# Peptides against a protein of PDB entry 6FRK, part 148

Target 1, 411 residues: chain A of PDB entry 6FRK
Amino acid sequence: NEEVLNAMLKEVCTALLEADVNIKLVKQLRENVKSAIDLEEMASGLNKRKMIQHAVFKELVKLVDPGVKAWTPTKGKQNVIMFVGLQGSGKTTTCSKLAYYYQRKGWKTCLICADTFRAGAFDQLKQNATKARIPFYGSYTEMDPVIIASEGVEKFKNENFEIIIVDTSGRHKQEDSLFEEMLQVANAIQPDNIVYVMDASIGQACEAQAKAFKDKVDVASVIVTKLDGHAKGGGALSAVAATKSPIIFIGTGEHIDDFEPFKTQPFISKLLGMGDIEGLIDKVNELKLDDNEALIEKLKHGQFTLRDMYEQFQNIMKMGPFSQILGMIPGFGTDFMSKGNEQESMARLKKLMTIMDSMNDQELDSTDGAKVFSKQPGRIQRVARGSGVSTRDVQELLTQYTKFAQMVKKM

## One batch from the design tools (peptide; made by RFdiffusion4, then SolubleMPNN)

Design b2_p18_5_s1 (from b2_p18_5, 10 letters changed)
Fold by OpenDDE base, seed 5:
Structure b2_p18_5_s1 (fold): chain B 411 residues (1-411), chain A 18 residues (1-18)
Amino acid sequence: as target 1 above (411 residues)
Amino acid sequence: PSTEEKLLEKILKYLEAL
């Protein structure tokens, strides 16, 4: 029994290390799991693997919980949120994502660019803010980030903004000048929250970096970025441990909407490669797909039309970023995102929908749409001309449809 | 399986085939 436990714990520890979880945290988790598993309860014939997985899951949940309540903005007040973090962490993009998140929730939100070090920082922020219709402040001439931050915060306080986000210079790891600049900005603007932005892809370096920021500025919140693609996010545990601050949001892609409130259970499930079945169910339920009893019934009868495919593409597009949906699916998280940028996948779906918009009801509602097109090749040419695509693109769509319709018939 | 689990499985298979 102890050998089996040790073997399973070795596999879990290996998987956690491969997920960029800090080696010290993995060792501590192994000890905690060993202490939490009653070997006598494991004798009762319960699936030992499930018990170990549950114990590991519980200990990972504890590692993500700093025991500190996350800061939340107060409605009708001026809430100043200062962002700190390394250059390339996605900090500037994350400022825009957070501003957009609050704006969509009906907060009067603005952005301040206090990054005077990086050439084009203000232009990048201005571009992102303008695209999202977020008010912004910055300077092309002022080089002191304290002046820019102070003036911007004062301006937006006087204009009764509720969320005032200040982006700072990220610079490189070891410049004492960076930390002094961040401290001077923090002292001048007196932020209600300091957010550390961490790149999940930096792996084992997460602890040391997060600690270096926490030792210099009063980090109260963490945002983890680049949880899209190859980053398994294990470094997030190191950031929580080092900062003693909750993860409040995660960045899950490059789009401004690739930003979500942090949920502990889904994150740990994903980290373990279990997927986020609950969050996927929640997203499915948010789409009211259950109200489509007619679709479920058709699919139970092995009926699948081009219209049914179109409606499913619309539903997928309504679920939000495709990467977020895929990353919630067990086994899809890492390998599927490697095949293309999310924008490319969404552009592909939009292209397929545009092709289907050029189809007629007889083509869309046929239970054998591919056969309708195969019997009358002139339909392919009509649809191709109508949608501005090649006949090959239409044939590729019909080939995909045929694969789907065959899968539905096997369900 | 619940209606949700069946719907989820369908979405999954749909995503697998994309």
Scores: peptide ipSAE 0.007, ipTM 0.321, DockQ to the pose 0.026
Fold by OpenDDE base, seed 4:
Structure b2_p18_5_s1 (fold): chain B 411 residues (1-411), chain A 18 residues (1-18)
Amino acid sequence: as target 1 above (411 residues)
Amino acid sequence: PSTEEKLLEKILKYLEAL
């Protein structure tokens, strides 16, 4: 029994190390899991695997929980959020993503570029901010980040902005000058939150980097970037452990929408290769599907229409890149994301919706849409002509609908 | 399974059917 436990723990430890989890954290996890597993309750082999998985999951959840409540902005107040992190961490992109996230939630949001070190930092921020219609501040002539940050914060405070995001200079290395600059900026603007942005792809370096920032500035939040399938996110655990600060958001790609609130259970599930079931639920729930109850009731009754399918396609399209959704599904590995299939999958969904836009209400609202088309083949030809597609494309859509409707009836 | 887990399983199966 102990040998089997040790073998399974070795596999888990190997998988966690391959997921860029820090060796110290993996050792602690192994000890904590061993201590949490009462060997006496291990009666059946199926129970052993589940118990070990549950113990591992529980201890990973504890590693992600710093025991500190995440800072949240206060509505109707001026909330200053300072970003810190290395160059190449995705900090500037993440500032824009966070600003866009709050703007979409109806916060009066702005961006300040206090990165005077990187050539084109302000142009990059300005470009991102302009694309997202986010107000921005910065200078092409002022070289002191303290002045830029102070003036920008004062300006946006006077204009009653609720979310004031300050992007600071990154460096390629842990330089004392960077930390002094960050301290001077922090002292001048008195941020309500300091966000450390970390690249998940740096792997085992996450602990040392996160610690170096926390030892110099009062990091209160972490954002992990580049969780686009290449990084398994184990470095995030190291960042939480080192900063004693919660992860508040994750960056899941290069697009401004490739940004989501951090969720513990989904993240751990994904880290363990169990998929991001809860993040998919939350992303489905963030879709204000006012009709979710009505859809659930229809689905309970085994009713599923082409209109219900159309609405689900709209929902999937609103959830963001199809690749991200697939990467949340258990067993859809990262390799499904790598081949240019995202644009192709979205184009396929759009094509299917365009076919459905040529359907009438009788066809869309039928509980047996495929049978409506099978009884009157002239409908397929009408829809095909209306949508500019082949009759085969319409038949393929109806075949997909039929498969799904059959699954709904079996559930 | 919770109503949410069932919905998710339906969405997942839907994505698998695409």
Scores: peptide ipSAE 0.007, ipTM 0.311, DockQ to the pose 0.025
Fold by OpenDDE base, seed 1:
Order: C-alpha cells, then sequence, then structure tokens
Structure b2_p18_5_s1 (fold): chain B 411 residues (1-411), chain A 18 residues (1-18)
C-alpha cells in the first residue's frame, strides 16, 4: 500500500513539476498528502486513485488560498488600484482588461499611465483605453511618475470616478531604482490596493520574482497572465506562496475579454486536467444559451439531430477563443490552449458546418440522421459534392454524430 | 444537478467526442 501511494505521488509530483509548480511546494504537497491519507482506509478496497486525487486536490486548494480575503472595491467610493510588475509581464494590457471588466460591471472606471521609462507606454495605454472607451490620463512631457500619478488620481477623484487604475513602470530586472519609484508613487497616491502582475510563462522563476516584489512593496493582490500559452498555471501557486496575497484575476489571452475572476476550485481542476466545468457554465450563461430551453428539452428526451449539432457548433464558435472553451473540457489538456490548435479546431468545426450546409431539412431534422444516410448512400455523394469534400469526410461527420446521438440517448 | 449543469455535462461530453 505504501509503495502504491509513493508511486502515485511520484507521478502527481512529476505532473505538477511539468505544470511549473515550484519544487518546494511540490515537496510540501507530497508530505501534506501523505499525512492526510489514512493508510487503513486505503486498505479497505476503496478506489485508492480517487482518494489520492482528492487529497492532492484539497492540498492544492490550500496552496492557492493565502487565508486572506481579497480586496474588493467599494461602490460609490473612489478606489485607487496601483499596478506593479516586471516589463513584459502583461501589466499594461492587464490594466486595460481590469478597467474594461469594471466598466462592463457598471463602475465609473479610468486609467492612468505613470510609465515614463518605456517609450510609447502612454500611446499603448491610450490606444487600448480609446478602443474600450475608457477615460485615461498621462503625459508626453512629464518625466516624474509621481507627478503624473498624483495629478491623474486628483483629476479622476474630482470627476467622481469609482475605479482609478494606475499603471507604473516595468523594468527588465528587479532593480532597487524600480522599487524606489514604485514606493514614491504608492506614498503619493495612497492606493487602496496594490496589484502585482505576474507572467506564468516564466515557470520556476515565479517564486523568486513574486518574493522580491513582496519584500519591497505591500502587494495585496496578484494577477497571473499568459495562461493561454505553454504555461500550465503552476506559477500561480508560487505567487500566492511568496506574496501571501490572493490571486484576484487571470489573463487567458491577448484580447481585452481574455480576463476572468480567479476561482480556486476551477483553476485547480484545470491544472489537474479535470476541466473547468464552472467556468464553462459561466461562459454558457453569459451567452444567454438559456434561450435554448427547447434544445435542453430535446436533449432530456434523448433527441439529437444534425441540426441540433450544427446549432451547438455555432454556439461553440460564439463562446470566444475556442482554445479557452476546449481547455474547460475534461480530457482536453493544456496542449489544446496553443493558438495553432485553436485555428485548426475552428477550421475543423467550420468544415463540419460546411458539410451540414449541403444537407437538406429531412437529413438535418431526422432523429436518426445516420440511418437516413445509411439507407440511401446517394445522399452522402450529394452532400460530399455540394460541400466540396470527400465521401469519407461526410462519413466521418456521420460517425461523430452517431457517437453524440448515442451519448445523448444514454443521458 | 441543475438544468444548467446537465446541459453543460452534455456540451462537455459533446466537445470531448470532437
Amino acid sequence: as target 1 above (411 residues)
Amino acid sequence: PSTEEKLLEKILKYLEAL
């Protein structure tokens, strides 16, 4: 029993290291899981794998929870949010994403560019803010970030803004001059929240970077970026461990909408390849797919047509970046999160829809579409010619449809 | 499971088979 436990824990530890989880946290997790597992309960023939998986999940949830409640803005008050982080962390893009998030929630939101070090920082912020219709402040002539931040905060306080986001200078390395500048800005504007923005793609370096920021600046919140790339999110655990501050949001792409509130359980589920069912619920609900009560009722009755499949492909295409949707599904691992796989997956869906566009209403609306085609093979040849595909491509679509229709009938 | 959770389980299983 102990050998089986040690073997399974070795596999989990390897997978967590491959997910960029810090080696110290993986070691701590291994000892915590060993202490939490009753070896006597494992002897009773219970599914040892499920029990170990549950213990691992529970201990990962504890690593993401700093035991501190996240700061939240107060409605009808002036809330100053200062952003800090390295150059290339996605900090400036994340300022715009957070501003847009609060604006969509009905907050009076604005952006301040206090990055005087990077040439074109203000132009980039202005471009992003203008596209999102977010009010902004900055200077082309003032070189002191303290003056710009103070003037911008005062201006937007006087205009009764509720969310005042201040973007600061990034540096290529952790330099004392950067931390001094950040402290001077923080002392001048007295922020209600300091947000550290961290790039997840730096892997094992996340701990050292997050610690260096926390040791110099009173970081109260963390945002993790670049979770759309090869970064499996293990760096998020390192950020929480180092900063003792909650993750409040994650950046999941380059688009302004590629930004979501951090949820502990869905994130750990996704990190373990269990999918994000809750995030997929929220995205489905945001799309008002609830208007498909008729489809839900058909599916409850075990009815599924080629038209119902077509409508679901249209819905999936509307849900945003296909990689993000796939990454919410159990068994679609993080490898589907690559931009290449998104375009290929979208092209595959479009190809399947183009095949269905060449079908007639009798074929589309049949509760056994595969049987309609099997009884009259000439239909396959017609659809193949109409859509410019092989008869094999149509047969593959019908095989997929049959698998789905059988699954719906078992539900 | 809510009607939403069942729909999502169906959508998930649907996407898993793609």
Scores: peptide ipSAE 0.008, ipTM 0.334, DockQ to the pose 0.059
Fold by OpenDDE base, seed 3:
Structure b2_p18_5_s1 (fold): chain B 411 residues (1-411), chain A 18 residues (1-18)
Amino acid sequence: as target 1 above (411 residues)
Amino acid sequence: PSTEEKLLEKILKYLEAL
C-alpha cells in the first residue's frame, strides 16, 4: 500500500513540477497528502486512485487559498486600484482587461497611465482604452509618476468614477528604484487595492518574484497572466504562497475579453488535466448559447443540420481563442494548439462558414445535409463555385458534418 | 447530465472531430 501511494504521489509530483508548481510546494503537498491518507482506510477496498486524487485536489485547493478574503470594489464609491508588476508581465494589458470587465458590468471605469519609464506606455494604454471606449489619463510631458497618478486619481474622483485603475512603471527585473517609485505612488493615491500582475510562464521564478513585490508593497490581490495554453498555471500557487493574497482574475490570451474571475476549483481541475467543464459551461452561458432552446431540443432528438453546425462555429468564434476552449476540454493537452495552430484553426472555421454561406436553406436546414449533396452532386459544384473553393473543400466540410451528425445521434 | 452538460459534451466531441 505504501509503495503504491509513493508511486502515485511520484506521478502527481512530476505532473505538478511539469505544471510549473514550485518544488517546495510540491514537497509540502506530498507530505500533507501522505499525512492525510490513512493507509488502513486504503486497505478497505476503496478506490486508492480516487482517494489519492481527492487528497491531492484538497491540498492544491489549500495552496490557492491564502485564507484572506479577496478585496471587492464597492458600488457607488470611488475605488482606486493600483497595478504593480514587472515589464512583460502583461500589467498594462491587464489594466485594460480589468477596466473593460468592470465597464461591461456597468461600473464607471477609467485608466491612468503612471508609467513614465517606458516611452510608449501611455500610447499603448491610450490605444487599448480608446478601443474599449474607456476614459484614460496620462501625460506626454510629466515624468513624475506620483504627479500623474495623483492628478489622474483626483480628476476621476471629481468626475465620480467608481473604478480608477492606475498602471505603474514596470522594470525587466526587481530594482530598488522600482519599489521606491511604487511606494511613492501608493502613498500619494492611497489605493483601496494593490494588484500584483504575474506572468505564469516564468515557472519556478514566480515565488521569488511575487515575494519581492509583497516584501516592498502591500499587495492585496494577484492577477496571473499568460494562462493561454503554454503556462500550466502552477506559478499561480507560488504567487499565492508568496503574497498571501488571493488570485482575483486570470488572463487567458491577448484579446481584451481573454480575462476571467479566478475560480479555485476549475483552476485546480485544469492544473491536474481534468479540464475546466464549469468554466466552459459558464462561458457557454455568458455567450447565451443556451438561449438557443431550438438547438438544445434538436440535439436532444439527435438532429443536427449544417445550419446548426454554422451556429456552433459562430459560437466557437465568440468563445475567444480556440486554445483557451481546448484547454478547458478534459484530455486536450495544452500543447495541441500553439498560437499558430489557433489562428489556422480559426481561419479553417471561417473558411467552412464561407462555404456554408453559399448553401441554400434546403441544404442548411436538412436533417441529413450530406445526403442532400450526395443525391445531387451538382449542389457541391454550385457551392464550390459560390464560395470560391474546390469541390474537395466542400466534400471535406460534408465529411466533417457527417461525422459530427453521427456523434450527435449517439448522444 | 444536465441539458447544458449534454450540449457541452456535444460541442466537445465536435471539437474533437474537427
Scores: peptide ipSAE 0.008, ipTM 0.328, DockQ to the pose 0.026

Design b2_p18_5_s2 (from b2_p18_5, 12 letters changed)
Fold by OpenDDE base, seed 4:
Structure b2_p18_5_s2 (fold): chain B 411 residues (1-411), chain A 18 residues (1-18)
Amino acid sequence: as target 1 above (411 residues)
Amino acid sequence: KTPEEELLEKIENLLKAL
């Protein structure tokens, strides 16, 4: 039992290290999982697996929880949000994404470009802000970021802006001059929140970078960028551990809408390849589709049918950016995103829907559709023949459904 | 497959092998 547990934990540790999770955090997780697993309660082999999975999930949830409540802006107040981070972290793009997010929520938002170091920083911010119809401030002539930040904050305070986002200079390396500049800006504008923007693609460097920023500036929030399927989410755990600050948002692509509030459970579920059900639910809710309330109510009761999955696929097909949403569905992420073309992902979803179109109402409306098929294997063969697919393709669909239904039962 | 997708698959497969 202990050898099996150690082998399993070794594989988990390897996968987490491959996920760019810091080696110290992986060691700590391994020890915490070992301590959380009572070997005496390890009854049947099915319970062992579930217990280890639950222990790993629980310890990952603790690693993304800094024990500090995330700062939230106050409605009707002037909230100054200062952005800090390295050049290439996606900081400037993230400022625009955050401003756009709050603007869409009915906040009076603005952007300040206090990046005087990077040529074209103000033009980039201006371009992004103009596209999103976000008011902006900056200078082509003022070289002191403290002056620009102070004047911009004062201007937008006087104009009763509720969300005032200040983008600062990034550097390619940790330079003392950058940290002093950030401190001077922070002291001048007295931000209500300091957001560290981190590129998830930097992997094992996440801890050292996040720590270097936190040691110099009172980072209170983290935003992780480039979570578009190329960057391993493990660096996010390192950022939380180093900054002792919550992740508040994630960037999931290059578009201004490729930005979402951070949620712990969906993120860990995605990191574990379980999918992001809650992010899917939120994204579905943002679309104001009429059928969403009934689905959310079913999900809250731990009920999920093949019909509910079919309806979700129909909704996803209506949403357009198909690849990202498929990545949020348990068991669809890896195999659907790998094919690079939105058209192939859509064709694959249409294939799954065509398989479900060959199912009957008893199969579709069962709260345990996979068990209906497992009890009567002839159903798989019927559905396979009806949809012109292999019995394997039907089994793969049922496996994906089972993963989703198991997550819904745990919510 | 992106390196993340491969890893997610490895983690999934690992969690499946558990």
Scores: peptide ipSAE 0.000, ipTM 0.267, DockQ to the pose 0.016
Fold by OpenDDE base, seed 1:
Structure b2_p18_5_s2 (fold): chain B 411 residues (1-411), chain A 18 residues (1-18)
Amino acid sequence: as target 1 above (411 residues)
Amino acid sequence: KTPEEELLEKIENLLKAL
């Protein structure tokens, strides 16, 4: 039993290291899991794999929870949020994403560019803010970030803004001059929250970087970026461990909408390849799929048409980046999160929809669409010609439809 | 299961067969 436990823990530790979880945290987790597993309960023939998975999940949840309540802005007050982080962390993009998030929630939100070090920082912020219709402040002539931040905060306080986001300079690795500048800005504007933005793609370097920021600046919140690429999210655990601060949001792409509130349970489920059922429910509910009650009732009755499949493809396309939706489904691993797989998957859905656009109402609305085509093979040739595809492509679509319709009948 | 959980399971099953 102990050999089996050690073998399974070795596989889990390997998978966590491959997910960019820091080696010290993986070692601590291994010992915590060993201490939490009752070996006597494992002897009773219980599913040893499920027990170990549950123990691992529980210990990962504890690693993401610093035991500190996340700061939240107060409605009707002036809330100053200062952003800190390295150059290339996605800090400036994340400022715009957070501003847009609060604006969509009905907060009076603005952006301040206090990055005087990077040429074109203000132009980039201005471009992003203008596209999102977010008020902004900055200077082309002032070189002191303290002056810009102070003037911008005062201006937006006087205009009764509720959310005042200050973007700071991201310099090269661990320069004392950067930390001094950040401290001077923080002392001048007295932020209600300091947000550290961390790039998840730096892997094992996340701990050392997060610690360097926390040792110099009073980081109260963390945002993790670049979770759309090869970054498996294990760096997030390192950031929480180093900063003792909660993750408040995650960045899941380059678009302004590729930003979500951090949820511990869904994030750990996704990290373990279990999927994010809660986040997928939330996204489905945000789409106002109330019109799908009729579809849900048809599907409960084991009815599924080619039109119902078409409508489901339209809904999937509306849920946002297809990679994010796939990454929420159990068994679609992190490898589906690549931009290449998203475009290919969306192109595949669009191709299937184009084939269905060449079908008639009798074909689309049949409860046995595959049988309609099998009885009259000339329909396959008509649809293939109408959509500019091979007869094989239409047969593959009908084969997929038949598999779905059989699954729906078994539900 | 809520209607949303059932729709989700259906979408998941649809995506698994794509």
Scores: peptide ipSAE 0.006, ipTM 0.333, DockQ to the pose 0.026
Fold by OpenDDE base, seed 2:
Structure b2_p18_5_s2 (fold): chain B 411 residues (1-411), chain A 18 residues (1-18)
Amino acid sequence: as target 1 above (411 residues)
Amino acid sequence: KTPEEELLEKIENLLKAL
C-alpha cells in the first residue's frame, strides 16, 4: 500500500513540477497529501486512486486560496488600481484588459500611463485604450511617474471615474530603483488596490519574483498572464504563496477579450488536466443561449440539420478563441491551445460556414441534408461553385455533418 | 444534466468530429 501511494505521489509530484509548480510547494503538498491519506485510509474503502486525486485537488485548492478576500471596487466611488510587475509580464496589456472588463460591466473606467522608463509606453497604452474606447492619461514630456500618476488620478477623480487604472514602469530585473519608484507612486496616489502582474511562463522563477514584489510593495491582488496552453499555470500557486494575495484574473492570450475572472476550482481542474467543465458552462451561459432552446429541443428529438450545425458554428465562434474552448474540454490537450491551431480551427469553421452560406433552405433545413445532396449530386456542384470551393470540400462537410447527425440520433 | 451541460457535451462532440 505505501509503495503504491509513494509511486502515485511521485507521478503527481512529477506532473506538478512539469506544470511549473515550485519544488517547495510540491514537497509541502506531498507531505500534506500523505498526512491526509493516512488519516482517510482508516475511514473508507474508496478507490485509492480517487482518494489520492481528491487529496491532491484539495491541497492544491488550499495553495491557491490565500485565506484573504479579494478586493473589489465599490460602485459610485473612485477606485484607484495600481499595476506593478516586470517588463514582459504583460502588465500594460493587462491594464487595458482590466479596464475593458470593467467598462463592459458598465463602470466608468480610465487608464493612466505612468511608465516613463520605456520609450513608446504611452503610445502603446494610447493605442490599446483607443481601440477599446477607454479614456486615458499620460505625458510625452513629463519624466516623473509620480507627477503623471498624481495628475492623472486627480483629473479622473474630478471627472468622477469609478475605475482608475495606473500602469507603472516595469524592469527586466528586480532592481531597488524600480521598487523605490513604485513606492513613491503608491504613496502619491494612495491606491485602493495594488495588482501584481506575473507571467506564468517564467516557471520556477515565479516564487522569487512574486516575493520580491511583495516584500517591497503592498501587493493585494495577483493577475497571472500567458496562460495560453504552454504554461500549465503552476507558477500561479507560487505567486499566491509568496504574495499571500488572491489571483483575481487570468490572461489567456493577446486579445483584449483574453481575460477572465480567476476561479479556483476550474483552474485546479485544468492544472491537473481534468478540463474546465465549469468555465465552459459559464462561457456557454454568457452566450445567452436562450436562442438555442429551439436547437436543444430539436437535438432532444434526434433532429439535426445543416442549419443547426451552422448555428452551432456561430455559437462556437462567439464563445471566443477556439483554443480556449478546447482547452476547457477534458482530454483536449494543451497542444490545441497554440495560436496556430486556434486560427486554423477558426478558419476551418469559417470555411465550413461559407460553404453552408451557398446552400438553400431545402438543403439547410433537411433533417437528412446528406441524403438531399446524395439524391441530387448537382446540388454539390452548385454549392461548390457558389462558395468557391471544390466538390470534395462540400463532400467533406456533408461527411462531417452526417457523423454529427448520427451522434445526435444516439443521444 | 442541465441544458447547458447537454449543449456543452454536444459542442464537445462537434469539436471532436471536426
Scores: peptide ipSAE 0.005, ipTM 0.342, DockQ to the pose 0.026
Fold by OpenDDE base, seed 5:
Structure b2_p18_5_s2 (fold): chain B 411 residues (1-411), chain A 18 residues (1-18)
Amino acid sequence: as target 1 above (411 residues)
Amino acid sequence: KTPEEELLEKIENLLKAL
């Protein structure tokens, strides 16, 4: 029994190390799991694997919980949020994502670029802010980030902005001058929250970096970026441990919408490769797929039309990046979609939808849409001309639809 | 599999998970 436990814990520890979880945290987790597993309860014939998985899951949840309540902005007040983090952490992009998140929630949000060190930092922020219709401040001439941050914060306070996000310089790890500059900015603007932005892809270096920031500035929140694709996110545990600060959001891609509130359970489930069924359900529910009862009922009856397929493609497109959705499905690891495949996949879905936009109701609502087109080949030529595609593209769509409709009949 | 067939399989798996 103890040998089996030790073997399973070794596999879990290996998987956690491969997920970029810090070796010290993995050792502590192994000891905590061993102490939490009553070997006497394991004698009762319960699935030892499930018990170990549950114990591991419970200990990982504790590692993500710093025991500190996350800061939340106060409605009708001026909330100053300072961003700190290394160059290349995605800090500037994350400022824009957070600003856009709050703007979509009906907050008066603005952005300040206090990055004077990086050439084109202000242009990048301005481009992102303009695309999102977020008010911004910065200077092309002022080189003191304290002046820019102070003037920008004062300006937006006077204009009654509720969320004032300050992006700072992200320099390299070892410049004392950076940390002094960050401290001077923090002292000048007196932020209500300091957000450390961490790149999940830095692996075992997460602890040391997060600690270096926390030792210099009062980091109160963490945002983990680049949880799309290859980053398994184990470094997030190291950031929480080092900063003693909650993860408030995660960045899950390059799009401005690739940003979500951090949820502990889904994150740990994903880290363990269990998938995020709850987050998938929540995303499905956020889409107001309440009309999906009719779809689920149709699917249960083995009915699937081209319109039903079109509606599913619309739903998939509304869920956001397809990589994020797949990465929430159990057994679809984050590795299943390279970034290049996602935009291409979305472009393919849009192309398929454009073909279907040239179909008529008789074609869309037929329970055997492929047979309607096979009986009258002139329909394929009409749809192809209407959508600006080849007759082959329409035939490929119909072949795809037929495969789906056959699978639905087998469900 | 074509990239289109892989996308379809992914969508099929998504629809089975829903």
Scores: peptide ipSAE 0.005, ipTM 0.314, DockQ to the pose 0.191

